# Ledger of designs, part 94: peptides against a protein of PDB entry 3QIS

Target 1, 334 residues: chain A of PDB entry 3QIS
Amino acid sequence: PSLELSRREFVFENVKFRQLQKEKFQISNNGQVPCHFSFIPKLNDSQYCKPWLRAEPFEGYLEPNETVDISLDVYVSKDSVTILNSGEDKIEDILVLHLDRGKDYFLTISGNYLPSCFGTSLEALCRMKRPIREVPVTKLIDLEEDSFLEKEKSLLQMVPLDEGASERPLQVPKEIWLLVDHLFKYACHQEDLFQTPGMQEELQQIIDCLDTSIPETIPGSNHSVAEALLIFLEALPEPVICYELYQRCLDSAYDPRICRQVISQLPRCHRNVFRYLMAFLRELLKFSEYNSVNANMIATLFTSLLLRPPPNLMARQTPSDRQRAIQFLLGFLL

## One batch from the design tools (peptide; made by RFdiffusion4, then SolubleMPNN)

Design b2_p14_2_s1 (from b2_p14_2, 8 letters changed)
Fold by OpenDDE base, seed 3:
Structure b2_p14_2_s1 (fold): chain B 334 residues (1-334), chain A 14 residues (1-14)
Amino acid sequence: as target 1 above (334 residues)
Amino acid sequence: MSFAELLESMRPPK
């Protein structure tokens, strides 16, 4: 069996969070026998591609002289955004197109990723006074490393931040402040807020706007701005309530005093964001007659974003754990 | 503190 490939080198320029890019190529059976093709893992890989890449179709049959189009789809989800923002991963891969009883054909994937404030840590974003696209990638790495060390020091209740050498961190990320400021000003009376989905094009514009600028106004509908806040919270590498406090939140869920004590132990930026969001959501609940937002809906929605189970416990989340998590958040909304 | 006051207190520098 033999294949002819129309292209073997693919370049994905300016890859962004949640922006689908597609490159297509053709494979042709130039042999005299039917062929089965598949993308196969490289030696020691579990998958045929990185998590941000997909081939469609990834397998198939070709009759003699048959041609099929294959789409290479690049999509950076919440699962890949953090490692791409840090430069730990890159838009580079090698695909192995295997022909049954035939040869392997290698495809080279390359490109560049444009960092996003989505999927960046709260600690790094609190240190980032400019849009992320204005920050050199080398400095982003340093900001994440410094932010990790500061998170650890804050959790250990060790020495106050040496106020001397680094610019004072923001109380909350500018991005989340801008989203909440917009929603507070314009969306308090928005019917079905957080219940109606945003527009995908508007979401992309909001993300691009927050990555590249400090706008006076966020583009898009109130629904798109609301969903952008949800996406932002979902994409955080560490949730607003740090994984280390997850179990303590569940254990305290029915004692509002203990719940407040648990929150007081969060890193400064996480604690500020949590208190800020809870204050906003309590304000939004005053307009429930206009926006149809109630405490149970908000608690249910935001619990999955703010109080995520640690990755090692995800598969073990019980309905009781979920109810405790919701109850924990309700104690801050009521 | 009102939410508006909190919001302003949290404002990023321009």
Scores: peptide ipSAE 0.558, ipTM 0.959, DockQ to the pose 0.949
Fold by OpenDDE base, seed 4:
Structure b2_p14_2_s1 (fold): chain B 334 residues (1-334), chain A 14 residues (1-14)
Amino acid sequence: as target 1 above (334 residues)
Amino acid sequence: MSFAELLESMRPPK
């Protein structure tokens, strides 16, 4: 069997977080026998492609002289955004299109990724006084390495942040501040806040706005701004409540005193963000008659974002663990 | 401290 491919080189320019890009090509059976095609893993790879790439269809049958369109979809989710922001991964891959009892056909994927404040650590963002797209990539790497070291120092309670030589970190990321400032000013009376989804186009505009500017006003509806806050919290590489404290939060869920003590052990930026968000959410709850927001809804929604199980425990989260996590957060909303 | 006061106290520098 043999195939003809209309294209073998694909370039995905200016790939952004949550922005789907598609490139299409055709494969044709120019042989005289039916053939089965599949994308196969390279040697030692578990998957035929990187997590941000997909082929559709990834396998199929072609009769003689049959042609099929294959879509190559590039989509940076929360699962790939952090490694792309750091430059640990890149928009580069090689796909192997295997023909059963035939040849391998290599497809080259290339492109560039545009860094996002989404999927960047709270520590790094607290050091970024400018939009992430204004920060040189070399400085992003340094900020991430430094952010890891500062997280470790903060957890160890070792060195008081020597207020001296380095620019004082922000109390909270400017991106979170901007989102919450907007919601507080304009969305406290918004009916069905955090219950109505935003518009995908508006979400992309909000992400691009936060990545490229410090706006006086965030574009889009209150629903889109609210969802952008949820997406931001979900995309954090380390959740607002650090993974190291997850179990202690569950264990303390019914003791408000211990809950507050656990939160006090968070890194400074995480602790500030947590307290800031809890203060904001308590403020929204005062407007429940207008916005239809209640403590149980908010606790249920934000618990999955703020108090995530460590990756090794994700598959083992029990309904009891989820209820404890919700109860933990409720103790800060009531 | 009101939430408005808290919000303003956390304002990023321009």
Scores: peptide ipSAE 0.552, ipTM 0.958, DockQ to the pose 0.924
Fold by OpenDDE base, seed 2:
Order: C-alpha cells, then sequence, then structure tokens
Structure b2_p14_2_s1 (fold): chain B 334 residues (1-334), chain A 14 residues (1-14)
C-alpha cells in the first residue's frame, strides 16, 4: 500500500480559546491495492493527538486511486486552555498516519497559541493589571508561580500577604469586574437572563475583547455577556471555591454561620470573587419581576461553576451532594 | 454599601 499526501506540514496561527480552526489535506491511494489508514498513537502516547487536536476522519479505507479529504481541527476547550496559557503545552504535535501493511506518514502540526484570561487562575489575574495579551509570556509564567506560592501561603495561614510587594493585587480580576459591571448596568432588567444562551460569535468577541483590552463596554447581547461570565467561571483551573474546601461546604450547607467561616478560609482572591459574585447575584434577584431570575435557578446554575467537586470525587457525586452544594449557595443568595 | 458602591470600590485601575 502507498499513499500520497497533498500536505504534511500544518501551521495553526493565532489559536484562541474556543475558536475552531480547520486545515484540510487530501490523501490518495496511489497504489494498486485497497488500503486502510488510521492515525495511531506514538510509542509513549495514549492518544493519536493532543486534546486540542482531532483528525476527521481518523481512519478509513481507500480503494486504488481513491482520495479522501481529512480535516485537522484545532479547538482549545476548558480542558486544554490552562496548560496552553502557562506554556506547559504548545500548538505543536506530530501525527502518525499509519497505513496497514504499509508505511507511517508523519504530519507536523505547529502554530502559536494566544493566551486567554479564560483558564487563567484567579490569583494570576488579580496580579494582571493589563490585558493578558499585553503581558509577556515569561511574566505570565512568573505570575502563575508566584500565585501558586501565595495561594499555598494563604491556605497555610503562614505569611500575611506582604503588603510591601510593589504591586498590590486587584481585589478581583478585572475581567470579572468588567463582566459584572456590564451585567449590573445593562442586564438587571433583561428578561430570561442566564436562561437564554448567548451567540457563539458574540462570545468569541467578548473573549477577544477581555483578552486584548479593558473596554468601557463589552460587545454583544446581555445574554452573551452573561454566558461569558459562566464560561469564565467554568474555565477556571481552580474553581472560585477551592477544591480543598469542597467537602466542608457540603458539610456546612445547612449552617449559615459555618458556611461563612468556610468562605473566610478561601485564599484572598477566591474569597473576594465569591463575595463579589454573591453580592451581584443578590442584586440581580431584586429585579426578578423583570429578569425572571430566582434564587433556586441561580443557585443551581452557579453551584456547578463555583463549587465543583475535586477531580477525584467527580465520579462519586451524589444527588445529596448536589443538593447540599445548592443549599450552601442559597445561604448567600437569600 | 450599595452594590453600585461595592462595584465601584473594586474598579480596576485604568
Amino acid sequence: as target 1 above (334 residues)
Amino acid sequence: MSFAELLESMRPPK
């Protein structure tokens, strides 16, 4: 068996969070026998590609002189965004197109990723006074390392945040502030807020806007801005309520005093964001006659975002745990 | 403190 490939080198320029890019190439059976092709893992890999890449089709049969188009799709989800933001991973891969009883054909994937405030830690974002695209990648790495060390120090109750560090962190990420400022100003009377989905094109514009600027106004509908806040919270590498406190939140869910004590133990940035969001959501609930938003809907929606089970417990989450998590948030909304 | 006052108190630097 033999294949001819129209292209073997693929460059994905300016890859962004949630932006699908596609490159196509053609494979042709230039042999005299039918062939089966498949993308196969490299020796040390479990998958034929990195999580942000896929081939479609990833396998198939070709008759002699048959030709098929293969799409290489690059899509950075919440599952890949953090490691790409930190530069731990890059838009680089090698695909092995295997031909049964034939040769391996290597495809080189390259490109560049543009960092996003989505998938960046709250701690790093609190130190980031400029849009993430204005921050040198080297400084992003330093900010994440420093943020990790400060989170640990805060959890250990060891060192008061050195008030002498030349640049005081923001109380909340500017991106959260901008989203909430917009929603507060323009969306309190929006019918079906957080119930109507945003537009995908508008969501991309909002993400790009937050990554590149500090706008006076966020583009898009109130629904898109509301959904962008949800996406932001979902994409956080560490949820607003840190994983370390998850079980304690569930255990305290019916004691409002203990709930407040648990929240007080959050790292400063996480605690500020939590209190800020709860204050916003309580404000939004005053407009329930206009926006059709109620406490149960909001608690149910935000519980999955703010109070995520640790990855090791995800498979064990019970309906009771979910109800406790909702009850925990309700104690801050009412 | 109103929510508007809280929001303004948390305004990022321009």
Scores: peptide ipSAE 0.547, ipTM 0.957, DockQ to the pose 0.904
Fold by OpenDDE base, seed 1:
Formats: sequence, C-alpha cells, structure tokens
Structure b2_p14_2_s1 (fold): chain B 334 residues (1-334), chain A 14 residues (1-14)
Amino acid sequence: as target 1 above (334 residues)
Amino acid sequence: MSFAELLESMRPPK
C-alpha cells in the first residue's frame, strides 16, 4: 500500500488561548490495494500528538484512488495554556501517519504561541505591571521561577516582604482587577449574571484585550466579561485556594473561624485575590433582585473554580467533599 | 471599607 499526501509541513502562526486554528490536507491511496491509515504515537509518547493538537479523522480506510481530507486542529485549552505560556512546550510536533503494512509518513507541525495572562500564575501576574504580550518571553520564565520561590517563602512564613524592594508586586493581578472593576461598575444590575453564557467572539476579544493592553473599558457584554472571569479562574495553574490547603478547607467547612485561619495561610497573592473576589461577590449579592444571583448559586459555581481538588484527588472527589467545599465558600458569602 | 474603596485600594498602577 502507498499514500500520496498533498502537504506534510504545517505552520500555525499566532496561536492563542481558546482560538481554534485548522489546517487541512489530503491523503490519496495511489496504490492498487485498499489501505488502513492511522496516526500513531512516537516511540516514547502515549498519544499520537500533543494535547493542543488533533487530527480528524485520526484513522480510516481508503480504497484504491480514494482521497480523504484530514483536518489538523490546534486548540490551546486550559490544560495546555500554562506550559505554552512558560515556553516549557511549544507549537511544534511530529505526526506519524502509519499505513498498515506500508510506510510511515511524517508530518511536521510548527508555529508560534502568543502568551496569555490566562493560565499564568497569580504570583507571576502580580509581578507583571504591563500586559503579558509586552513582557519578553525570557522575563516570563524568570517571573515564574521568582513566583515559585515567593510561594515557597510565603508558605514557610520566613521572609518579611522587604519594604525596600523597588518593584513591589501588585496586590492582585491587573487582569482580575480590570474584570472585577468592569463587573462592579456595569454588571451589578445585569439580569442572569454568571448564568447566561458569553459570546465566543467577545470572549476572544476580552482575552486579547487583557493580553495586549490595560483598557479603560473591557469590550463585550456583561455576560462575556463575567464568563471571562470564570475562564480566568479556571485556567489558573494553581487555583486561588492552593492545592495544599484543599483538605483543610473541607475539614473546616462548618467552622467559619477555622475557615478564615486557613485562608490566612494562603500565599499573599492568592489570599488577596480570594478576599477581593469574596468582597466582590458579597457586593454582587446585594443586587440579587436585579441580577438573580444568590449565595448558593455563586458558591456552587465558584467552588469548582477557587477550591479545586488536587490532581491526585480529582477522580476521588465525593459528593460530601463537594458539599463541604460549597459550605466553605458560603461562609465567606454570607 | 466599602467595596468601592477596596477596589480603588487594589488598583494597579497605570
């Protein structure tokens, strides 16, 4: 069996978080026998491609002289955004198109990723006074290393923040400040806030706006700005409540005093963001007559974002654990 | 502190 491929090199320029890109190519059976094709893992890989890449179809049969279109889809989700922002991963891959009893055909995937404030750590963002697209990639790496070291130091309670460091970190990321400032000014009376989805095009505009600028106003509907806040929180590599405190939050869920003590142990940036968000959400609840927002809805929604189970416990989360997590947040909303 | 005062106290530099 043999195949002819219309193209073997693919370049995905300016790949962005949550923006789907597609490239297509054709494969043709130029042989005299039916053939089965499949994308196969490389020797050391469990998957035929990186998590941000997909082939469709990834397998199939071709009769003699049959042609099929294959779509290569590049999509950076919350699961890939962090490693691409850091430059740990890149828009580069090699696909192996295997022909049963035939040859392997190699496809080269390349491109460039544009960093996002979405999927960047709270610590790194607190050090970024400028939009992430203005920050040199080399400095992003340094900011992540420094952020890790600050998180460790904060958890160890060892270093008083030396008041003399010329570049004080932001109290909260500018991106989350901008989102909450917008929602507070314009969305407190928005009917069905956090219940109506935003528009995908507006979400992309908001992401691009926050990645490239410090806007006076965020573009899009209040629903899109609200959903952008949810996406931001969901995409955080470390949730607002650090994984290390997850179990303690559950254990304290019915003791408001212990809950506040647990939150006091968060790294400074995480603690500030948590307190800031809780203050915002309590303010939003005053407008429940207009926005249809209630404490149970908000607690249920934000629990999955702010108080995520550690990856090792994700598959073991019980309904009781979820209820405790909701109760933990309710103690800050009421 | 009102939420508006808190929000302003947390304002990033321009």
Scores: peptide ipSAE 0.554, ipTM 0.958, DockQ to the pose 0.916

Design b2_p14_2_s2 (from b2_p14_2, 8 letters changed)
Fold by OpenDDE base, seed 5:
Structure b2_p14_2_s2 (fold): chain B 334 residues (1-334), chain A 14 residues (1-14)
Amino acid sequence: as target 1 above (334 residues)
Amino acid sequence: MSFAELLASMRPPK
């Protein structure tokens, strides 16, 4: 069996969070026998590609002189955004197109990623006074490393932050402040707030706006700004309630005093963001006659974003754990 | 403190 490929080198310029890019190529059976093709893992890999890449179709059968189009799709989800922001991973891969009883064909994937405030830690964002696209990548790495070390020190209740010459961190990320400021000013009377989806183009504009600027006004509809807040919270590498406190939140769900004590043990930035969001959501609930927002809906929606099970708990959250998590959050909304 | 006062107190530098 033999194939001819129309292209073997692919460049994906300016890859961004949640922005799909596609490159296409053709494969043709230039042999006299039918062939089966598949993308296969490299010797040390479990998958044929990195998590942000996909081939469609990834396998197939070609008769003699048959041609098929293959799409290479690049999409950075919440699962890849953090490692791309830190530069731990890059827009580089090699695909192996295998022919049954034939030759391997290598495809080279390259490009560049543009960092996002989405998928960046709350600790790093509290240290970031400028838009992330203005921050040198080297400084972004240093900010993530320093933020990890400060999170650990904060959890250990050790040494008071020496009032050393490190610029005082923000109380909350500027991106969260901007989203909440917009929603508070313009969306309190918005019918079906957090129930109506945003527009994908507006979501991309909001992400690009927050990554590149400190706007006076966020572009897009109130629904798109509301969904951008949900996407931001979902994309956090560490949820607003740190994984270390997950089980204690469930165990305390019916004791409002213990719930407040658990929240007091969060790292400073996480604790500030949590209290700030709860204060905002309680404010929205005062406008329930206009925005159709109720405490049970908000608790159900935000619980999955703010209180995630630790990655090491391979077990899906039980219905009992989900109900406890919702009850924990309700104690801050009522 | 109102939510508006809280929001104002949390404002990032320009």
Scores: peptide ipSAE 0.525, ipTM 0.954, DockQ to the pose 0.915
Fold by OpenDDE base, seed 4:
Structure b2_p14_2_s2 (fold): chain B 334 residues (1-334), chain A 14 residues (1-14)
Amino acid sequence: as target 1 above (334 residues)
Amino acid sequence: MSFAELLASMRPPK
C-alpha cells in the first residue's frame, strides 16, 4: 500500500487556551490495493499525539484512488494549559501515520502558544501585577518555580510577608478580582446567574481581555463573565482549596469550627481567594429573589471547582465524599 | 465589613 499526502508540515500560530484551531490535509491511496491507515504512538508514547492535538479521522480505510480529508485539531483544555503556560510543553509534535503492511508517514506539528492567566497558579498570579501577556516568558518560568517554593514556605512558616517590600504579592489575583467586581456590580440581579451558559465567543473575549489588559469593564454578558469565573477556577493547576487539605475538608464537613481551622491553614493567596469568593457568594445569595441563586446550587457548583479531589483520588470519589464536600462549602455560604 | 468594603480593600493596584 502507498499514500500520497497533500501536506506533512503544519504550523499552529498563536494557540490560545480554549481556542480551537484546525488544519486540514488530504491523504490519497495511489496504490492498487485497499489500505488501512492509523495514527500510531511512537515507541515510548501511550498516545499517537499530545493531549492538545487530535486527528479526525485518526484511522480508516481507503480504496484504490480514494481520498480522505484529515483534520488536525489543536485545542488547549484545562488538562494542557498549565504545562503550556510554564513552557514545560510546547506546540510541537510528530504524528506517525501508519499503513497496515505499508510505510510510516511522519507529520510535523509546530507553532507557538500564548500564555494565559487561566491555568496559572494562584501564587504566580498574585505576583503578576501586569497582564500575563506583558510578562516575559523567562519571568513566567521564574514565577512558577518561585510560586512552588513560596507555597512550601507559606505552609511551613506562617511568616507575615514583610509589608514594606516593593514586590508584595496581591491579596488575590487581579483576574479574580476583576471577574468578581464585575459580577458584584452588574450581575447581582441577573436571572439564572451561574445557571445559563455564556457564549463561546464572549468567553474567548473575556479570556483574551484578562490575559492582555486590566479592563475597567469585562466584555460580554453577565452569564459569560460568570462562566469565565467558573472556567478560571476549574483551570487552576491547584484548586483554591489545596489538594493536601482535601481529605481534612471532608472529615470536618459537619464541624464548622474545624472547617474554618482547615481554611486557615491554606497558603495566603488560596485563603484570601477562598474567603473572597465565599463573601461574594454570600452577597449573591441576598439577591436570590432576582438571580435565582440558592445555597445548595452554589455549593454544588463551586464545590467541584474549589474542593477537587487529588488526581490520585479523582477516580475514587464516592457520592458520600461529594456530599461531604458540598456540606463543607455550605458551612461558608450560610 | 460589607462586601463592597471588602472588594474595595482587595482592589489590585492600577
Scores: peptide ipSAE 0.521, ipTM 0.953, DockQ to the pose 0.941
Fold by OpenDDE base, seed 1:
Structure b2_p14_2_s2 (fold): chain B 334 residues (1-334), chain A 14 residues (1-14)
Amino acid sequence: as target 1 above (334 residues)
Amino acid sequence: MSFAELLASMRPPK
């Protein structure tokens, strides 16, 4: 069996968070026998491609002289955005198109990723006074390393931040501030806020705007700006409530005093963001007659974003744990 | 502190 491939090299330029790119190629059975093709893992890989890549179809049959179009889809989700922002991963892969009882055909995937403030740590963003696209990639790596070290120092209750010559970090990421400032100014009376989805095109414009500028006004509808805040919180590598405090939040869920003590133990940036978001959400609840927002809805929605189970516990989250997590947030909304 | 005052106090530098 043999295949002819119309193309073997693919370049995905300017890959962005949540922006689907597609490249297509044709495979043709130029043999005299039916062929089964499949994309197969490389020797050291569990999957035939990286998490941000897919082939469609990834397998199939071709009769003699049959041709099929294969789509290579590049999509950076919340699961890939952090490792691409840091440069730990890149828009590079090799696909192995296997022909049953035949040859392997190698496809080269390459390209460039454009960093996003989405999927960047709160610590790094608090040090990032300029849009992420203005920050050299080398400095992003340094900011993540420094952020990790400061998070550890903060958790260890080590020495006060030397008030010295280092530029003071922001109290909250500018991106969160901009989203919340917009929502507070324009969305308090928005009917069905956080219940109506945004437009995908507007979400992309908001992401691009926050990645490239410090806008005076965020583009798009209030629904798109609200959803962009949810996406931002969802894409955080470490949730606003650090994984280390997850169980303590559940254990304290019915004691508002202990809940406040747990929050006080968050790293400074996380604690500031949490308090800021809770203050904002309590402000939105004053306009419930206009925006249809209630404490139970908000607590349910934001619990999954702010108080995520650590990866090792995700598969074991009970309905009771979810209810405790919701109750924990309710104690800050009421 | 009102939320507006909190928001203003947390404003990023221009």
Scores: peptide ipSAE 0.519, ipTM 0.953, DockQ to the pose 0.942
Fold by OpenDDE base, seed 2:
Structure b2_p14_2_s2 (fold): chain B 334 residues (1-334), chain A 14 residues (1-14)
Amino acid sequence: as target 1 above (334 residues)
Amino acid sequence: MSFAELLASMRPPK
């Protein structure tokens, strides 16, 4: 069997978080026999491609002189955004298109990723006074390393945060501040806030806006801005309540005093963000007559975002654990 | 402190 490929080199320029890019190519059976094609893993890989890449179709049959279009789809989800932001991973891959009883055809994937404030740590974002796209990639790496070290120091209570450092961290990420400022100003009376989905185009505009600027106003509907806040919280590599405190939050869920003590043990940036969000959500609840927002809905929605089970426990989360997690947040909303 | 005051107190530098 033999294939002809219309293209073997693919460049995905300016790849962004949640923005789908597609490149198409044709494969043709220029042989005299039917052939089966498939994308196969390289020798040391479990998958035929990186998590942000897919081929569609990834396998198929071709009769002699038959042609098929293959789509290469690049999509950076919450699962790949952090490693791409840090430069640990890159928009580079090699796909192996295998022909049964035939040859391997290599496809080169390349491109560039544009960093996002989505999927960046709270610690790093608190150190970023400028939009992430204005920050040199080298400095992003340094900020993540420094942020990790400061988190560890904070958890260990070893060193007081050097309040004398020439660059005081922000109390909360500017991106969270901007989202909440907008929602507070314009969305307190918005019917079905956090219940109506945003528009995908507006979400992309909001993400791009936060990555590239410090706007006076966020573009899009109140629903899109509200959903952008949810996406931001979901994309955090470390949730607002650090994984290390997850079990203690569940254990304390019915003791408001212990709950407050647990929150006091969060790293400064995480603690500030948590308190800030709880203050905002309590403010929204005052407008429940207008926005249809209630404490149970908000607690249920934000629990999955703010109080995520550690990856090793996610598969074991019981309905009781979820209820305790909701109860923990309710103690800050009421 | 009102939420508006809290929000203002945490405003990022321009």
Scores: peptide ipSAE 0.514, ipTM 0.952, DockQ to the pose 0.908

